# Ledger of designs, part 167: peptides against a protein of PDB entry 5JXT

Target 1, 319 residues: chain A of PDB entry 5JXT
Amino acid sequence: SLLPKKEINVYIGMSEMQVKWYQKILEKDIDAVNGAGGKRESKTRLLNIVMQLRKCCNHPYLFEGAEPGPPYTTDEHLIYNAGKMVVLDKLLKRIQKQGSRVLIFSQMSRLLDILEDYCVFRGYKYCRIDGSTAHEDRIAAIDEYNKPGSDKFIFLLTTRAGGLGINLTTADIVILYDSDWNPQADLQAMDRAHRIGQTKQVVVYRFVTDNAIEEKVLERAAQKLRLDQLVIQQGRAQVAAKAAANKDELLSMIQHGAEKVFQTKGAFGTMAEKGSQLDDDDIDAILQAGETRTKELNARYEKLGIDDLQKFTSESAYE

## One batch from the design tools (peptide; made by RFdiffusion4, then SolubleMPNN)

Design b2_p22_1_s4 (from b2_p22_1, 12 letters changed)
Fold by OpenDDE base, seed 5:
Structure b2_p22_1_s4 (fold): chain B 319 residues (1-319), chain A 22 residues (1-22)
Amino acid sequence: as target 1 above (319 residues)
Amino acid sequence: MTEAEYKALREARREARRREQL
């Protein structure tokens, strides 16, 4: 029988460079962030801010002028300038030592480009699939990854391209480097490893930038997932989950952690304390804290009814 | 080398590696 997958949200502090870029994004549209734009603020402007903040949470090198240079190099700065890369770098070493193989999913093909550069820099053998990968090349990459005795440790996938029915049960670890707004897209990604033919315990690590917009992306995804489950269970087909965030929801998401980001000089949390010097004990502490917060998050949404889950308020999860 | 030139070179290297892995 297939073992239940273990899902752990891994809450990760921003690097100093991420904090600086996050501040710069907020400052560029400060009137929007403060809600001072009123009725004149377009939903498109807020969506653009959300997109830039999510890019920042993934990696600052997604912005022009963020990479250090000249000279421009691929070096340790690729890792320490993004909190998620610091944790990923340590976690992959552990995963490899355990004799596991890993799927890494992102919404952003440009982040997969950074992850390819990282794989080459660390000497990790990898496969890649995104939305631009030809059908034949996609089959070849899957077959190369799945072949008996494959030396390919990592598979890099966009969540959408990876969601398309493929079998990757030769991996037992899934890293969601970012979250989809649709929790079903992430579930479909997990189900590439967590399906018939899997012989190991599948573990899913969901990376979440702490005190940033990604916590609200995660909360919204968890609300939607619970709502979808309750609608199916209660036969209430009329609760079309409002598929798109309204302006006030987007504004609340942008504002989440913004004050603390403006007050912060340097990195956040464990990234401020240890930065690139995270050891195995620091990773264990991050994973344990993540497991606790994951249980708490799930327990909040399990107590909510359909009517409560339709409200995008962080406060309604504590009532 | 500008940032744009470096990024273009890095992209070309990614594409070359992808073609060599096939």
Scores: peptide ipSAE 0.599, ipTM 0.950, DockQ to the pose 0.629
Fold by OpenDDE base, seed 2:
Structure b2_p22_1_s4 (fold): chain B 319 residues (1-319), chain A 22 residues (1-22)
Amino acid sequence: as target 1 above (319 residues)
Amino acid sequence: MTEAEYKALREARREARRREQL
């Protein structure tokens, strides 16, 4: 029988560079962030801010002029300038030592480009597929990864490309480097490893930037997932959770953690204390804290009925 | 080397590696 998957949210502080870029994004549109734009503020403007903040949470090198240079090099700065890369770098070393194989999912093909550079820099053998990968090349990459005795440790995938019914049960670890707005897309990605033919315990690590917009993306995705489950269970097909965030939801998401980001000098949380010098005990502490917060998050939404889950109030998640 | 030239060189190296892996 297939073992139940373990899902752990991994809460990660921003690097100093991420904080600086996050501040710059908020400052550039400060009137929008403060809600001063009134009825004239386009939903498109707020969606653009959300997209830039999510890029920042993934990696600051997704912005032009962010990479240090000249000289321009691939070096340790690729890791220490992004909190998720610091945790990923330590976690991958542990995963490899355990004889596990890993799928890494992202929404952003340009982040997969950074992860390719990282894999080369660390000497990790990898496969890649995204939405631009030809059908033949996708088959070849899957077959090469799944080959008995394959030296490919990592598979890099966009969440949407990975959702396309493929079997990757030769991996037992899934890293969601970022989250889809649709929690079903992330589930479909996990189901590439968590499927018939899997012989190991599948573990899913969901990276979440702490004190940033990604916490609110996660909360909204968890709420939607619970609502979708209850609707299916109750046969109430008419309760279509509004798939698209409204302006007020987007504004609330942008404002989440913004004050703390503006007040912060340097990095956040464990990134301020340890930076790139995380040891195995620091990783265990991050994973344990993440497991606790994941259980707490799930328990909040498990107690809510359909009517409560339809009320998208920032307040109802803290009562 | 400009940032743009470096990024172009890096992309060309990614594309070369992708072709060698197939």
Scores: peptide ipSAE 0.595, ipTM 0.949, DockQ to the pose 0.688
Fold by OpenDDE base, seed 3:
Structure b2_p22_1_s4 (fold): chain B 319 residues (1-319), chain A 22 residues (1-22)
Amino acid sequence: as target 1 above (319 residues)
Amino acid sequence: MTEAEYKALREARREARRREQL
């Protein structure tokens, strides 16, 4: 029988470089962030800020002029300049030691480019599929990854390209490096490993930048998922979950953690304390804290009715 | 080497590695 998947949100502090770039993004559009634009501010401007903040949460090298140099090199700075990379680097060492294989999903093909450079730098053998991958090359990559005795440890996928019905049950670990606005896209990604033919316990690690916009992206995705479940259960097929955040919802998401980001000198949380020097105990503490916060998040939305879930609940349960 | 030149070189290296893995 297929074991239930274990899902853990992994809450990760920003690196010092991410904090600096997050501040710079907010400062560039400070009037928008403060709501001073009133009714005249375009939803498009807020959506652009959201996209830049999400890029920052993934990796600062997604911006021009962020990479250290000259000289420009691929080195440890690729890891320590992004909190998610620091945690990923330690987690992958553990995953490899336990004889597991891993799928890494992202929304951003340009982040997969950084992850390719990282895989080469660490000597990890990998496969890659994104939206630009030809159909034949996609089949070849899947077959190479799934073959008996494959030496490919990592599969790098864009969430949408990886969602297309493929079987990857030869992996037992799934890392969602970022989240889709549609929780069904992430579920479809998990279901590449968590399906008939899986023989191991599937574990899903969802990376979430702490004290940043990604917490609100996750909350909105969890809200939508619960709403979709209740609508199906009640036979109310006409209750379309709001497909896109409104202007006030986007503004609230941008403002989340912004004050603390402006006050922060250096990195956040465990990234400030340990930086790139995380040990196995630090990883266990991050995973345990993440498991607790995951249960709390789920329990919050399980108690809500359809009418409550149709409203954006700005419940800052963390003030 | 400028940032743009380095990024172009890095992309060319990724593309070369992808061709060698197929």
Scores: peptide ipSAE 0.589, ipTM 0.948, DockQ to the pose 0.615
Fold by OpenDDE base, seed 4:
Structure b2_p22_1_s4 (fold): chain B 319 residues (1-319), chain A 22 residues (1-22)
Amino acid sequence: as target 1 above (319 residues)
Amino acid sequence: MTEAEYKALREARREARRREQL
């Protein structure tokens, strides 16, 4: 019988470099961030800010001029300059020691490029699939990963490319390095490992940058998922979940944590305390805190009806 | 080496490794 998957959100502080770049993104468009553009502010401008903030949460090297140099090198700075990489680096060592195999999903092919450089730097054997991968090369990569006795530890995938019905049940760990705006895309990614033929308990780690835009992306995705579930259960075909955020919702998402980011000197949370020197106890603490916050988040949305979920998308803008 | 030149070299190395793994 297929065991239920365990899903935990892993809340991760920004590195010092991420804080600096997050501040720079907000400052560049400060009038839009403050809502000073009013009715004249384009939805496109707000969407662009959200995209830049999400890039920052993933890795600062997604920006030009962020990599340290000259000389330009691939080194430990690739890890310590991104909170998610610090946690990933420790978590992968644990996963490997346990004899598990891991799928890593991202929305951003350019982040998979960084993860590929990281895999090479750490000596992790990997496969990769993204939106540009030819169909034949996708089959070859899947077969290479799934073969008996495969030495490929990591599979790097874009969430949408990995969503295409493939079987990766030879992995038991799923890392969602970032989240899709559509929670169904992330579920489809998890279903690559959590499917008939899986012999282990699948564990899903969802990385979320704490006190940043990604918390609001996660909340929105959780709201949408609950709404979709209730619509299916009630047979009400016509609750078109507002597929796209409105301007006010985008503005509220951009403003979330912005003040704290501007006040922060250095890194956030565990990244400020430990930096790149996280030990096994620090990882256990992060995972336990994440498990607690995940239960709290789920409990918040499980109690809501369809009418409440439709209202709650409006009220979380005023706290 | 500029940042752009380094990034181009890094991409070429990624593409070479991908071709060697197939």
Scores: peptide ipSAE 0.596, ipTM 0.949, DockQ to the pose 0.631

Design b2_p22_2_s1 (from b2_p22_2, 10 letters changed)
Fold by OpenDDE base, seed 3:
Structure b2_p22_2_s1 (fold): chain B 319 residues (1-319), chain A 22 residues (1-22)
Amino acid sequence: as target 1 above (319 residues)
Amino acid sequence: SKLEEERRKRREERRKRDLELL
């Protein structure tokens, strides 16, 4: 029988470099961040800020002039300059030692480029599929990964490209390096490993940058997922989940944790204390804290009705 | 950008090395 998947949100502090770039993004559009533009503020401007903040949460090297160089080398700086990479690096070592195989999903093909650099640097054998991968090359990559006795440890996928009905049950670990705005896209990604033919316990790690916009992206996705479930259960097909965040929702998401980011000198949380020197106990503590916060998040939305779930319930980060 | 070009070059150089190891 297929075991239920275990889903854990992994809350990760920003590196010092991420804090610096997050501050720079907010400062560049500070009037928009403070809501000073009011009704005149462009929704497109707010969406751009959201996209830059999400890039920062993934890796600061997604920005021009962020990567140190010339010379541009692949080295430990690729890991320690992003909190998610620090946790990923330790987690992958554990996963490999356990004889597991891993799917890593991202919304950003440019992040997969960084993960390819990382895989080569650590000597991890991998496959890759994104939105630009030809159909024949996708088949070849899937077949190479799924081959009996395959030496490919990691599969790198964009969430939407990996959602295309493929079977990857030869992996038992799923890492969502970032989240889709549509929780169904992430579920479809998980279901590539969590499907008929899986023989292991599937574990899903969802990386979430703590005290940042990604917490609000996750909350919105969890709210939408619960709403979608209740609509199906109650037969209310007409409850169109508001497909796009409004201006006030986007502003609230941008403001979340912004004050603490401006006050922070250096890194956040475990990244400030340990940086790249995380041990196995630090990883276990992060995973346990994440499991607790995941249960609390789910329990919050399980108690809400359809009418409550149609309202964006995030408190202003400045109230 | 210069960064994207250097990343492209590094990826191209890795692809060459991966092909030389086959």
Scores: peptide ipSAE 0.058, ipTM 0.690, DockQ to the pose 0.042
Fold by OpenDDE base, seed 2:
Structure b2_p22_2_s1 (fold): chain B 319 residues (1-319), chain A 22 residues (1-22)
Amino acid sequence: as target 1 above (319 residues)
Amino acid sequence: SKLEEERRKRREERRKRDLELL
């Protein structure tokens, strides 16, 4: 029988470089961030800010002029300049020692390019699929990953490309490096490993940058998922959660953690204390804290009715 | 950008090596 998947949100502090770039993104559009743009501030401008902040949470090298060079080298700086890479680097070593195989999903094909550089640097054998991968190359990559005795440890996928009915039950670990706005896209990604033919316990690690926009992306996705579940259960087809955030919601998401980011000198949380020198105990502490916060987040939304889940209450922004 | 071109070259070189190892 297929075991239930375990899902753990992994809350990760920003590196010093991420904090500096996050500040620069907010400062560049400070009038929009403060809501001073009034009625003329376009939803498109706020969406652009959100997309830059999400890039920063993933890796600062997604911006032009962020990567040290020329010459552009692949070295330890690729890891320590992004909190998610520091945690990923330690987690992958543990996963490999356990004899597990891992799917890594991202919304950003350009992040997969960084993860390819990382895989080569660490000597991890990998496969890759994104939205630009030809159909034949996609089949070949899947077959190469799934073959008996495959030496491919990692599969790098864009969430949308991985959602296309692929069977990857030869992996038992799923890392969501970043989340989709649609929680169903992430579920479809998990279902590549958590499917008929899986023989192991599937574990999903969802990376979330703490004290940043990604926490609000996660909250919104959890709210939407609960609403979708209740609508299906109650047969109330009319309550299609408006899939797109409104202007005020986008502004609130951009403002979340912004003040603390402006006040911060250096990195956040465990990234400030340990940087890239996380040990196995630090990873266990991060995973345990993440499991607790995941249960708390789920319990918060499980208590809410349909009418409460439709109200984006700003109250959760001030607690 | 030069960065994107260098990343592209590194990807093309990796794809060549991965194809030579197949």
Scores: peptide ipSAE 0.051, ipTM 0.662, DockQ to the pose 0.042
Fold by OpenDDE base, seed 1:
Structure b2_p22_2_s1 (fold): chain B 319 residues (1-319), chain A 22 residues (1-22)
Amino acid sequence: as target 1 above (319 residues)
Amino acid sequence: SKLEEERRKRREERRKRDLELL
């Protein structure tokens, strides 16, 4: 029988460089962040801020002038300048030692380009599929990854491209480097490994930048997932889950953690304490804390009815 | 390899596009 998948949110502090860029993004649009634009503030502007903050949470090198150079070198700076990369780098070493194989999903093809540079730098053999990958090349990449005795350790996928019904049961670890606004897209990504033919317990690590917009993206996704489940269970086909955040929801998401980010000098959390020197015990602590917070987050939304889940709550997972 | 050339192109395109968005 297929073992239940284990899903763990991995809450990761921003690097010092991420904090600086996150501050810069908020400062550039400070009037919008403070809600001073009121009814005049466009939903498009707020969506743009959200997109930039999500890029920052993924990697600072998704911005102009952030990557050191010229000359542009691939070195340890690619890792230590992003909290998610620091955790990923340690986690992948553990995964490899365990004889596991890993799918890494992102919403951002440009992040996959950084992850390709990282894979080359660490000597990890990988496959890649994104939205631009031709159908034949997708088949070839899947077959290369799935072949008996494949030396490909990592599969890099955009969440939507990886969601296309493919079987990747030769991997047992899934890393969601970022989250989709639609939790069903992430589930479909997980189901590439968690499917008929899987022989191992699938473990899903969802990376979430702590004290940042990604917590609110995660909360909204969890809320939507619970709503979708209840709608299916109750047969209330008319309850359209609000497909898109309104302006006030977007503003609340942008404001989440912003004050603490402005007050922060340096990195956040374990990234401030250890930075790139995270050991195996630090990773275990992050995973244990993540497992606890994941249970708490799920338990919060499991208690809510459809009417409550249709309202955006400003309640943080920390309140 | 073909993959390395494609990665290089994507990396260069990333840098160019990031220049356009700030």
Scores: peptide ipSAE 0.070, ipTM 0.641, DockQ to the pose 0.072
Fold by OpenDDE base, seed 5:
Structure b2_p22_2_s1 (fold): chain B 319 residues (1-319), chain A 22 residues (1-22)
Amino acid sequence: as target 1 above (319 residues)
Amino acid sequence: SKLEEERRKRREERRKRDLELL
């Protein structure tokens, strides 16, 4: 029988470089961030801020002029300048030692470019598919990954490309490097490994930048997923969950953690304390804390009715 | 390989743009 997948949100502090870039993004549009733009502030401007903040949470080298150089090197700086990469690096080492194989999903093909450079730097054999991958090249990559005795440890996928009905049950670990606004896209990604033919316990690690926009992306996705479930259960299919965030929701998401980011001179949390020196105990602590916060997040939305889930609750924006 | 060449090109294009903006 297919074992239930274990899902763990992994809450990760920003690196010092991420904090600096996050501050710069907020400062550039500070009037919009403070809500001072009033009725004139466009939804498009707020969406652009959200997009830049999400890029920052993924990796600062997604910004032009952020990569150190010239000379440009592929080195440890690729890892320590992004909190998610620091955790990924330690986690992949553990996963490999366990004899597991990994799917890594992102919304951003440019992040997969960074992850390719990382895989080569660490000597991890990988496959890649994204939205630009030709159909034949996609089949070849899937077959190369799934073949008996494949030496490919990692499959790098964009969530959209990975969602397209492919079987990757030869992997048992799924890393969602970022979250989709649509929780169904992430579920479809997980279901590439968590499907008939899987023989192992599938574990899903969802990376979430702590004290940042990504917590609100996650909360909104969890809220939407619960609402979709309740709408199906209650036969209220006409309750179209407003798929698009309104202006006030976007503003609240942008403001989340912004004060703490402005007050921070270095990295956040375990990234400030240990940075690239994270050990196995630090990873265990992050995973345990993540498992607790995941249960709390789920329990929060399980108690809410349809009418509550239709409202964006800003309550967690100021805690 | 084709994949390595595509990766090389993407990295060069990233670095080239970063230099053109400085």
Scores: peptide ipSAE 0.331, ipTM 0.809, DockQ to the pose 0.244

